# Designs tried in a protein design run: peptides against a protein of PDB entry 3ZOQ. Part 2

Target 1, 223 residues: chain A of PDB entry 3ZOQ
Amino acid sequence: QLLQDSWWNQLKEEFEKPYYQELREMLKREYAEQTIYPDSRDIFNALHYTSYDDVKVVILGQDPYHGPGQAQGLSFSVKPGVKQPPSLKNIFLELQQDIGCSIPNHGSLVSWAKQGVLLLNTVLTVRRGQANSHKGKGWERLTDRIIDVLSERERPVIFILWGRHAQMKKERIDTSKHFIIESTHPSPFSARNGFFGSRPFSRANAYLEKMGEAPIDWCIKDL

## One batch from the design tools (peptide; made by RFdiffusion4, then SolubleMPNN)

Design b1_p17_8_s3
Fold by OpenDDE base, seed 4:
Structure b1_p17_8_s3 (fold): chain B 223 residues (1-223), chain A 17 residues (1-17)
Amino acid sequence: as target 1 above (223 residues)
Amino acid sequence: AAAAAAANEAAARAAHS
């Protein structure tokens, strides 16, 4: 897939490495033989919507939603017309309590991505109905590099790390330069243990303001 | 309309792909 020049300059060396070529060949087989999500053209949507230089905030997910029509290449986001998954509902509940936004009638986070919120999964593809089916196939090495090059960027980034999986990436982030917002995961199994009341949206905007950057408009309009 | 909005989002995704 073609990336924006800013991401290409940061990642071009990865695409030439054997691990990525093997991943690409695996994906060719998977998309030919299985139902894979998201659509192959949507795999890099997080990088398409948010250039390397425009990243203000990173929200890490694990892997895409594995149900029909859900995944759109953005962590936690679902296409319009798709029922909001439980974790996303909790994200919107926290958004409402944190900064007073209304709960939208859809689950698309594209408006965040367009404002510089990199909605990155650590694994960018999944088989239908098979969570983590593409774990350990090479995506993690690429997405680790994405985190690394953002950590190396001079302009500070805010990393929102919900749950243990995302928090494992903290060791790759230069905390002398970048900001981290950590809590439990928005999943119904963990949200009441620290996600609710964590106020990640207002905290992110407070950091942006301290850096002299425009805050994110986190409120999502109905469609 | 929700359908028109979904189509517009799909077009926006395609434009970035």
Scores: peptide ipSAE 0.010, ipTM 0.478, DockQ to the pose 0.025
Fold by OpenDDE base, seed 3:
Structure b1_p17_8_s3 (fold): chain B 223 residues (1-223), chain A 17 residues (1-17)
Amino acid sequence: as target 1 above (223 residues)
Amino acid sequence: AAAAAAANEAAARAAHS
């Protein structure tokens, strides 16, 4: 697979760095010896669906879902036919309360990605059944660079930062150009402490409209 | 350019496999 030209131009230097070569060698071993998610062809789906120039909104996740058939290379998203994880269910509950969207019969956020919502995890792979198993292996350096090059972009971006892990990236974002929407995480453990009622979808669209950009159609059609 | 495309493809394959 080939990265889109706009992302390639921003990230080509990273792929030549020792840390990324070490990450690559680690991933080769992991995919050979373990069950790793997502499918190797899906690792960069966030960049495939949303070019560097087309990014309007960024939603940061931590690492992929670690159950069979779940992860599709997009933060919080699951493949069609997969039961919606608790955090995703809460995202859809907030979406319904915020802007009146129906809860979809699937968990795929591909329609958001195609509209310029970069659904980026900070770590892009995981071992089956082992959350954070690929933490600290090099992905964070690449995904930090993705945040950096977006922060450096002249055209403004909206960063949606749910929970402390995502909010730690705020220091990398030039708030003189870019907008940040912060709340607690959609997890059942934190959603009632500020995620519910945070209205990130309407707030994001309000910023887009102020910038003269087309709003996101956040409503997801049934399959 | 062809060279840039080849480098991109190599990097992408390296990331995916």
Scores: peptide ipSAE 0.026, ipTM 0.644, DockQ to the pose 0.019
Fold by OpenDDE base, seed 1:
Structure b1_p17_8_s3 (fold): chain B 223 residues (1-223), chain A 17 residues (1-17)
Amino acid sequence: as target 1 above (223 residues)
Amino acid sequence: AAAAAAANEAAARAAHS
């Protein structure tokens, strides 16, 4: 809940609203009574790594990985030492084909976050083994507000929207000012239907260069 | 921002190990 000043200035009013107070009380019970992911200290890692003003790119996920040790508060990312989930493996395959990066020996996307890639899930917590268990509990209202305040920002943002769930957020984005990169989801069920060959990494960097900004170094070094 | 990021990464790794 303690955020950098730039995010606090944008979101402070949300934390005082009844929906967020109810969410907070729910989360207190959930973390006390259930195994919840990520660790409570890691819930807001996306906002901790990437300030409001430093956001260059947004990659939207749905909710955290629900297996032990996986989630670290960043969409698609897993902690070092954790087996790469199928969707993440496909992200790295596309990264290799798009811009020639080697596939890393770990699944941490922290290096992207540090460069201004906001790795945001729409729901920020999950019960162990129960995908979408915290859907509709208030996170979506907060994360919608995060999208809104980024859309309202004068300095342009690139939104990477993989799959239908992320693409539903396009209506909240001022496309006269911001750039959208859309494809099917990196999941094994959808990746071959348009994610592979979509080249989101080179396309994002091309937009950053057009805006006079430094490109993202998408290549991830081994640990 | 960089200091906060480094601290969060260290905490995330420690929680996994």
Scores: peptide ipSAE 0.007, ipTM 0.511, DockQ to the pose 0.024
Fold by OpenDDE base, seed 2:
Structure b1_p17_8_s3 (fold): chain B 223 residues (1-223), chain A 17 residues (1-17)
Amino acid sequence: as target 1 above (223 residues)
Amino acid sequence: AAAAAAANEAAARAAHS
């Protein structure tokens, strides 16, 4: 099957719906005719690394990086050996200021994903050099459902919502049982307007500790 | 998680290729 049992049980009905079949056929054409990112194997990496039951924290992105070798199916993350994009550099600056972590020599956030940080983009594919090229093609309906089933989960989740696009999803989150950490986006265009000093990492860990859960080790080791 | 991810990556490839 496409997903592990925990996610499959939550999402199987979506994959049978016409919108997803149309999306799938679109993606087949796109991958055949265009350079699409991430690699088709990596599209669902966020769900592969972090099971439905293991989700502790969600970090929402918009769509994948559209440059060669960058996207790895995780929001804000880049493959090892790839130059850190400006937003990711700012994430690491905030991480350093928040909890004292060193800036890693790479941009892979896989270590977060393996600890229960769902690094989800709302759109899971993009054409090379064309940001938002797969917007409005069906991904948003699936990723909205991902947010919905997490919101419906009894075990609390922490949602980190950077910028307006992510914050638009707040209406789908049951704030009576889930926690939300909001700030401006880590982009150089917005980071100084509230992202820096927002301390999302320590705040997330404080919520996890309050829930009796193990905190995330946000510090990333060099490769 | 890594082994399960690799198996699911193969399935994702089949789904979108």
Scores: peptide ipSAE 0.019, ipTM 0.590, DockQ to the pose 0.023

## One batch from the design tools (peptide; made by RFdiffusion4, then SolubleMPNN)

Design b1_p18_2_s2
Fold by OpenDDE base, seed 2:
Structure b1_p18_2_s2 (fold): chain B 223 residues (1-223), chain A 18 residues (1-18)
Amino acid sequence: as target 1 above (223 residues)
Amino acid sequence: AAAAAAAQAELEVERALA
């Protein structure tokens, strides 16, 4: 069993399917022959930090950062001591403008994950220096299933969908039960077209409060 | 050394993905 019981119960059938076995064999080869991120032990960190039942919010990313020491298995998040990537800097700028949080001196979003923010990339691995190098290899089928089982969950979820790639997943989300917060991507190329001012953090907390749930403490302490 | 590193990587992936 790779995952917490709650996720295992939802995903165990996927791991037995041929596509996942092929993905696994591909990844074994890739990690042996190439530098792959994140560390193999960190691939499923999003699911490790946030159980199926504890998910309150989902933030979708595309694939991991492809530079040394950056990726930690959580969308948009970087390990402490790593320079904040441009998109993450913009996320923190919006966080500050939205709810007044200080800009942290690191880029780790683990504190969000521990509170029920599933920081999920649609592709969970990448080759060093080669963005999207593991696209179309099977991860998307697994992560689609993750979205599906969350959509099927009775307890509502908030999906934060930044940019077109994430927004393509809307068709998998039962909007009669779940909430969607959409904007352009936090990337410098798109942030000024709608991400800034979208106030996803306060909006997410407003939905949580309506559901009678504790809001997320989005503010991140310095390390 | 390279072969050993590759074998270790494979084992780690198996532990992470199996």
Scores: peptide ipSAE 0.202, ipTM 0.794, DockQ to the pose 0.028
Fold by OpenDDE base, seed 5:
Structure b1_p18_2_s2 (fold): chain B 223 residues (1-223), chain A 18 residues (1-18)
Amino acid sequence: as target 1 above (223 residues)
Amino acid sequence: AAAAAAAQAELEVERALA
């Protein structure tokens, strides 16, 4: 199967639904006729790197970076060798201030994903140079289901919700079981209004420790 | 060549989304 068994078991019914089939057909056309990011093989990287059972933290993004070579199927993450986008730079600045990590020489968050940080965009594809071009095409329904099945999970999850778009998903999260960390978005337009100083990384680890789980090593090594 | 590339893209998407 394409997805890990743990995710497939949670999502298999979605893939049979008409909305997903329509999305799939749309994407076939889009990838054939347009430059779409990420590479089709990377669309579900968030689910590939982090199994359903291994999810400790969720960081929600909107849609992939729409520039060449940037998107790698993980929210906020960019492929090695790619200049760090402004929001990602701010994430690393907060990381440094929060827990003392050095700023990495790349923007890949794969090490977080491998530790159980689900780096999920609500929309998983985008046309080159056209932010939100695949908004409202079906991805949101699937990713809502991803949030739902995580919310339904007995083992607690930490949801990091930066900005209003991500925070709109809060209503889908059972806050009696799961932890929410909210702030403004790391974007330069909003970071100084609450993201900086929000200390999401130490707060997430504090929750993990309270749950008796291993904390995330948020520090990213240079490549 | 262009048609082949488009067909390949469709197959890759299909594989990625199946």
Scores: peptide ipSAE 0.227, ipTM 0.797, DockQ to the pose 0.028
Fold by OpenDDE base, seed 4:
Structure b1_p18_2_s2 (fold): chain B 223 residues (1-223), chain A 18 residues (1-18)
Amino acid sequence: as target 1 above (223 residues)
Amino acid sequence: AAAAAAAQAELEVERALA
């Protein structure tokens, strides 16, 4: 067993497939020969913080931040002490406008993950300074399977899909069971085209309450 | 919980990288 029991039961077959073994061999070379983010111990942090059974909300990212000390294995999240990237700043601006949370003095979204927000990138590693450098190497097949097994789960999930990349995964989600919250991406290039004012946090909590589940405390305390 | 998460992370590193 490598993952929490609930995730292992869902994903164990993937790890034995040729594509994943090839990905594994690629990653061994990459981590040996290049500076790769996140730290290898943090690659699966999204699954470590949020078990399969505890997932309430999914927020999809593309791939990890590619600067030093930034990525912590959670989509959009950065380690404490790291300058908040532009997209994350916009996420916090929307959070403030949506439900009145203060802007935190750090960029760690671990508190969301611990409450059942799966902060999943579709690609889980990246070379330093080279965005999408590990695109098309096998991660997408694994993360597609993660989406699939969540879609197949009887207990409903809320998928927050910011931007076209995340929205392409909508076809894998059973919308008869699960809820979708869509808007443009929080990036400065797109946020004013629909992300701002989309109120994803209050909308997610409204769905959770309708399901009889505890809402997420989206407000992040200062460290 | 944190210790368990760290241990699981190490196992996943082994699975993914070793």
Scores: peptide ipSAE 0.092, ipTM 0.647, DockQ to the pose 0.023; fails the geometry check
Fold by OpenDDE base, seed 3:
Structure b1_p18_2_s2 (fold): chain B 223 residues (1-223), chain A 18 residues (1-18)
Amino acid sequence: as target 1 above (223 residues)
Amino acid sequence: AAAAAAAQAELEVERALA
């Protein structure tokens, strides 16, 4: 099977649907004819690192970084050795101001994922140098279903929704059970309009503690 | 060869996407 048991039980029906089969065939052509990111083996890394049952926090991104060696299948995250993109730098600046973490010497957020932070892009692939090139091809239907099954889960989830694109998914989230943290996007174009000072990390941990769950260790160690 | 690379890419996508 494609995914670990907990996610497979939630999503297996999606993979049999025509939209996904069409997406799959499209991606076969794309990966054969174009340079596509991330590596095909990394497309579902967010689900690999964070099981359905272990999700504590969701951070939504739009689509993967489209430069060489950047994307690793996790929203906002870049592989070690890759220069931190502007939005990620701002995320770390807010992290430092919020809870005092040092700025790491790399951009990998895998440590968050392993603790239950689902780093989900709404679109999971992209052509090299062409942002949003795979928008509207079927990924959004699958990732909407991911949000839906999390919303349906009895155990509460914290959704961190940076910017308008992510916030459009709020209508899919049962706010009677789940918690929402909203601000402007960490992009340099919007960060100073509300992202900085939003303190999403301490707020998320406050919710986790209220639920009797272990907080996230948001601080990232150097490699 | 380009054809071999394309075939390998398709196989990897096939395995990665179910």
Scores: peptide ipSAE 0.220, ipTM 0.801, DockQ to the pose 0.027

Design b1_p18_2_s4
Fold by OpenDDE base, seed 2:
Structure b1_p18_2_s4 (fold): chain B 223 residues (1-223), chain A 18 residues (1-18)
Amino acid sequence: as target 1 above (223 residues)
Amino acid sequence: AAAAAAAAAAAAVERALA
């Protein structure tokens, strides 16, 4: 199977639906005719690194970085050796101010994913140089279902929702079971309007501790 | 050559998507 059993059990019905088959056919054409990011093997990296049962925290992004070598199938994350994008730099600045972590010399968030941080974009592919080029093509329906099945899970989840796009998903989250951390987006255009000082990392760990779960080690080691 | 590259890309998507 492409996905781990825990995700397959939650999503298998989606893959049989016409919208997903149409999305697949669209993506075959796109990857054949255009430069698409991430690499096709990395599209579902968020689900590969973090099983359904292992999700502790969700961080929602919009769509992948659209520059060469950047996207690795994880929201806000970039491959090692890639210059940190402005939003990611701001994430690390907040991380430093929140819990004292040093700024890493790379932008890979794989260490978070391996600890149960689902780094999910709502749209999982993009054309080179064309932000939102795959918006409205079917990804949002699948990723909405991912949010839904997490909301339905008995074991609580922490959703970190930066900016209005992510916050639109709040209506899908059962707040009687799950926790939401909201602020403005880490983008340079919005970070000073509420993202800085929001302390999402310490707040997430406080919820995990309250639940009797191990906190996330948010500090990222240099490569 | 272009057709072969396109076919390879499509096959990669098939392997990458459920």
Scores: peptide ipSAE 0.388, ipTM 0.867, DockQ to the pose 0.028
Fold by OpenDDE base, seed 1:
Structure b1_p18_2_s4 (fold): chain B 223 residues (1-223), chain A 18 residues (1-18)
Amino acid sequence: as target 1 above (223 residues)
Amino acid sequence: AAAAAAAAAAAAVERALA
């Protein structure tokens, strides 16, 4: 199977649908003819690192970074050795102010993913230098289904929704079971309008503790 | 060479997405 058992059980029907078959064929052409990010092996990293049952927190992004060596298949995350993008720098600034974590010397959020933070982009691939180039090609239908099956899960999830794009997914989330943390986006254009001071990390951990679950260790060690 | 690289890329996508 493409995915670990827990996700496969939730998503197997999607992979048989025409829209996904068309998406797959499109991506075969794109990766053959263009420079596409992330590496094909990293497309589903969010689902690889965080099983369906182990999801505690979801952080939604839009689409992958479109520069060389950046995208890691995790929303907002960059590979070690890559300069931290502005939004990620602001995420770490808020992390420091919220719960006192030091600013890491890299931008990899893999440690969050391994603890149950699903770092999901709504679109999972992009052409080099062309933001949103794979928008409307089928990824959104699959990632909507990911949100749906998490919303249907009995065990509660915390959804962190930064900015309007992510917040548009709130209608798919059963707020009688699940918790929502909303603010403006960490982008330099919006961070000072509500992201800074929103304290999403401490708030998420407060919900986890209320549920009787282990909190996330949000602090990232230097490499 | 370009055709071989394209075929390898397509195969990598197939392995990653199915």
Scores: peptide ipSAE 0.288, ipTM 0.833, DockQ to the pose 0.027
Fold by OpenDDE base, seed 3:
Structure b1_p18_2_s4 (fold): chain B 223 residues (1-223), chain A 18 residues (1-18)
Amino acid sequence: as target 1 above (223 residues)
Amino acid sequence: AAAAAAAAAAAAVERALA
């Protein structure tokens, strides 16, 4: 099977639904006729790195970076050697101010994913140079289900919701069990309106400690 | 071979999606 057992058990019903089959057919055409990001092998990287049971934190993005070599199937993350996009730079600035981490010389967030940070975009593919080009094609229904099954999980999850798009998913989260950290988006257009100083990393770790779980090592080593 | 490339891309998607 493609996904880890824990995710497969949660999502197998979705993969049988017509919307997902239509999405697959659309993507077959798109990858054949257009340059699509990320690489097809990387579409589900967020689920590959972080099993359903191992999710501690969720960070929601919108859709992948649409430039060459950028997207690696993880929200906000870029492949090593790629210039850090503005939002990611601001994430690292907040990380530094929040908990004292150095700014890494790369933008890969794989180390977070491996620790249980689900770096999920709501839309998992994009055409080169065309932001939101795969919006409304079926991904949102699948990723809504991902949020739903995490919300239904007994073991608590921390959802970090930056900006209005991510915050619209709050209605799907059982706040009697799960924790939500909200702020404006790390984008240069919004970061100074609440993202900076929001301290999402220390706050997430505080919740993890309260739950008796190991905190995330948010600091990223240079490559 | 545009047709072959298209088929390969489609196959890659099939392998990448559940």
Scores: peptide ipSAE 0.310, ipTM 0.842, DockQ to the pose 0.027
Fold by OpenDDE base, seed 4:
Structure b1_p18_2_s4 (fold): chain B 223 residues (1-223), chain A 18 residues (1-18)
Amino acid sequence: as target 1 above (223 residues)
Amino acid sequence: AAAAAAAAAAAAVERALA
C-alpha cells in the first residue's frame, strides 16, 4: 500500500476502476519511451506530504512544470536550485504584500504541504516540453474524486482557486461547508487583473482561525 | 540497454502508483 491509510481509504475504489488501470498502463509506456515529469516517485507527493485528515487548504494547479528538474509533484512548487517560474514569483510577491513574508531564495512549497496545504494538480504528469500532453488520460477523474471526498469530509476545507481552470471545480465543492478563495491566476497574463491584492494567505488563515485551527505559516525560509 | 531502461521505468511507475 503506497498511499497513507487515510487517502487509501478514500481512493481505493478508484484504483480498481478500468480508467485508472488504463492510465497506469499509459504511464508505464510514457515513462519508458519519453521524458515524463515529475519523477515517478514524486507523482503523488501532494498526497504523501498531506494526509486526507490533515488537509486544511487546497491549492489547485493544472499540470506539472514540463522543464528539467522543475516539477516535484506539488502544484506551483519547484525543486530547490530551480529558477522560480513567473507564476510562482507572483505568488511570492502576493505573499509578501499580503502578510509581509520575504521572497525565498528557492521555489519549494514543501513547508506548506507539511502544514496541511494540499498542492494538487488536476493532471499529475506531463511530457517534457509539452504542456497538457497528459490531459484527458484519466488523471482528471481521479483528482475530481480527490476533490469530491474532501468536499464530503465533515471537517471544513479551504479551497484556493486561481483562474478559470481551478474555478471549474467549484461545482464539486459543498460551499455550505467549505470555504472558497477565488481570484485570477498568478500568471503574468492575469495577475494584475485580480490576483495581486487578493490576499489569499491572510484570508485562508482567517478562515482557519474561525474554525479553531492553527493558521498556516506561509513564510518560507531560505535554504 | 534501452529495453532494460524501459523495463526499469515501467517498474518505477508500478511502484509509484497505487
Scores: peptide ipSAE 0.396, ipTM 0.868, DockQ to the pose 0.028

